Peptides against a protein of PDB entry 2AKA. Designs and how they scored, part 81

Target 1, 299 residues: chain A of PDB entry 2AKA
Amino acid sequence: MEDLIPLVNRLQDAFSAIGQNADLDLPQIAVVGGQSAGKSSVLENFVGRDFLPRGSGIVTRRPLVLQLVNSTTEYAEFLHCKGKKFTDFEEVRLEIEAETDRVTGTNKGISPVPINLRVYSPHVLNLTLVDLPGMTKVPVGDQPPDIEFQIRDMLMQFVTKENCLILAVSPANSDLANSDALKIAKEVDPQGQRTIGVITKLDLMDEGTDARDVLENKLLPLRRGYIGVVNRSQKDIDGKKDITAALAAERKFFLSHPSYRHLADRMGTPYLQKVLNQQLTNHIRDTLPGLRNKLQSQL

## One batch from the design tools (peptide; aimed at target 1 L7 Q296)

Design b2_p30_8_s3 (made by RFdiffusion4, then SolubleMPNN; from b2_p30_8, 20 letters changed)
Fold by OpenDDE base, seed 4:
Structure b2_p30_8_s3 (fold): chain B 299 residues (1-299), chain A 30 residues (1-30)
Amino acid sequence: as target 1 above (299 residues)
Amino acid sequence: SAAAALAAFQAQLAKIEPEIEALVQRLAAE
């Protein structure tokens, strides 16, 4: 069953190579959320490495197709520079930034052209995610005033596809009813069939408040439910706090919190990774017959 | 050229199609 994700990865690579990623509704998970919602931190926690661009404003400015592959070795490869193996994840970060700037220029513009990154690691489950630009209302640098709508239009190219699952990342320390991620998910998935909710920043909620009702799927029901996570703080990231230590702290957080203790076995980054692997695998299985028929019609 | 890209794509699909078919058949049997 785990072989289904690598198969779809080969299809994704083939489509990316010809610039036709938008024309085929491949089974995939798109990651959506507002700026600073914690998307990049969730993805880095899966890999156990710091490798995504960081900063203020729009950090992800191109879709990042992140293909995680369980392997005995640890390295990364980009589709745009085939044959180069990256073992230093800082170089991976720099390559993402350089490749983004090459296409978007210095004005911090956006491009719908994906970056395809494959990460081999003994510490990952097979999982493919499409990291999308963070939704924002505030232009940065020389960005056009309509950058919000450009980002939205880019996201819609992915999330409107029927075979696209939506990983909606929302911070708990903000009004969840007004979450950009949940709003866009509700627009394209009104019945909540394709959306998986991720609640970040649970550790940053005001004292005496909790997201229990959300995590128990009682406030804004999603068929696929919600998973809470605790990411490293910006201070921890800047201080290069070990991700393994952060994952242990996350586990401790859920176990020690009165409102979340009973949910602790269904919370946290490791559980999220497992769920996403299972959800994607099952989704591929369900969509493969239709995909075959579409592919055969194009041969 | 667009034609060359399409041809390359079709060639890649032709390589993957048997694997897809095999997987679909296996999954249908489960």
Scores: peptide ipSAE 0.016, ipTM 0.476, DockQ to the pose 0.558
OpenDDE base, seeds 1, 2, 3, 5: peptide ipSAE 0.018, 0.016, 0.016, 0.016; ipTM 0.570, 0.461, 0.524, 0.550; seed 1 fails the geometry check

Design b2_p30_8_s4 (made by RFdiffusion4, then SolubleMPNN; from b2_p30_8, 17 letters changed)
Fold by OpenDDE base, seed 1:
Structure b2_p30_8_s4 (fold): chain B 299 residues (1-299), chain A 30 residues (1-30)
Amino acid sequence: as target 1 above (299 residues)
Amino acid sequence: AEAAALAALQAKLAELFPEIDALVERLAAE
């Protein structure tokens, strides 16, 4: 079972190398959420490194296929520069920015062409995620006025696929019923079969409020449920707060919170990573026979 | 260029197919 994710990674790389073949519905997890929902922080917390572009507005402007691979060594590799090993994750961030700008130009436009990044680490489980641009209604800078629709159309190319699982990232300090992530997920997955909810910013909720009902899957039920996480604040990120320390603080948050203590063992970034690994592995297993048959018909 | 890209993809898929096939058979036997 451990070989399933790496095998699909090789398929994904093959398609990405020549342009994504729209005819293949690969088993994958697409990450969706509004701007500042905490998607990048969740992904960085899996790796334990700061390596994603940061800023205001739309940061992710191309799909990022993030392939996490458990390894004894720690390094990253891009498909577009195969053979170059990155051990400095700041250089990884810079490469993402440079490669994004190379394709999109200086106007902060978007491109549907993925960046494929593989991260080898002893601190990760095998997991592949497709990070998608954050949904926004407000163009920033020189972005085209229809950027919202461009992003939406890009997301739809992924999330409409039957074999695409949806990691819907929603901040708890906003109206969850109006979450951009949950709305788009509901549009393409009305029965909530493919959607995994992630609730961020639980530590930023107003006093006297909590997301207990959501996390208990009682308010907006998803078959695959919800997992709460606590990310570093922007101040903590700017201050280069250690992710390991942040994960300890996250654990403490859930254990000490009256509304979440009973859920603490099913919350937090480490648990999320485990669940996603299992969900993706099982999803690949379930889809692999169909994928085999499809591939066989193309040979 | 498109034809060459398609051929390269097909070659890579052909390379991966035996592994996929073997995994499917293994999973079916479990």
Scores: peptide ipSAE 0.359, ipTM 0.855, DockQ to the pose 0.625
OpenDDE base, seeds 2, 3, 4, 5: peptide ipSAE 0.334, 0.340, 0.326, 0.312; ipTM 0.845, 0.842, 0.840, 0.827

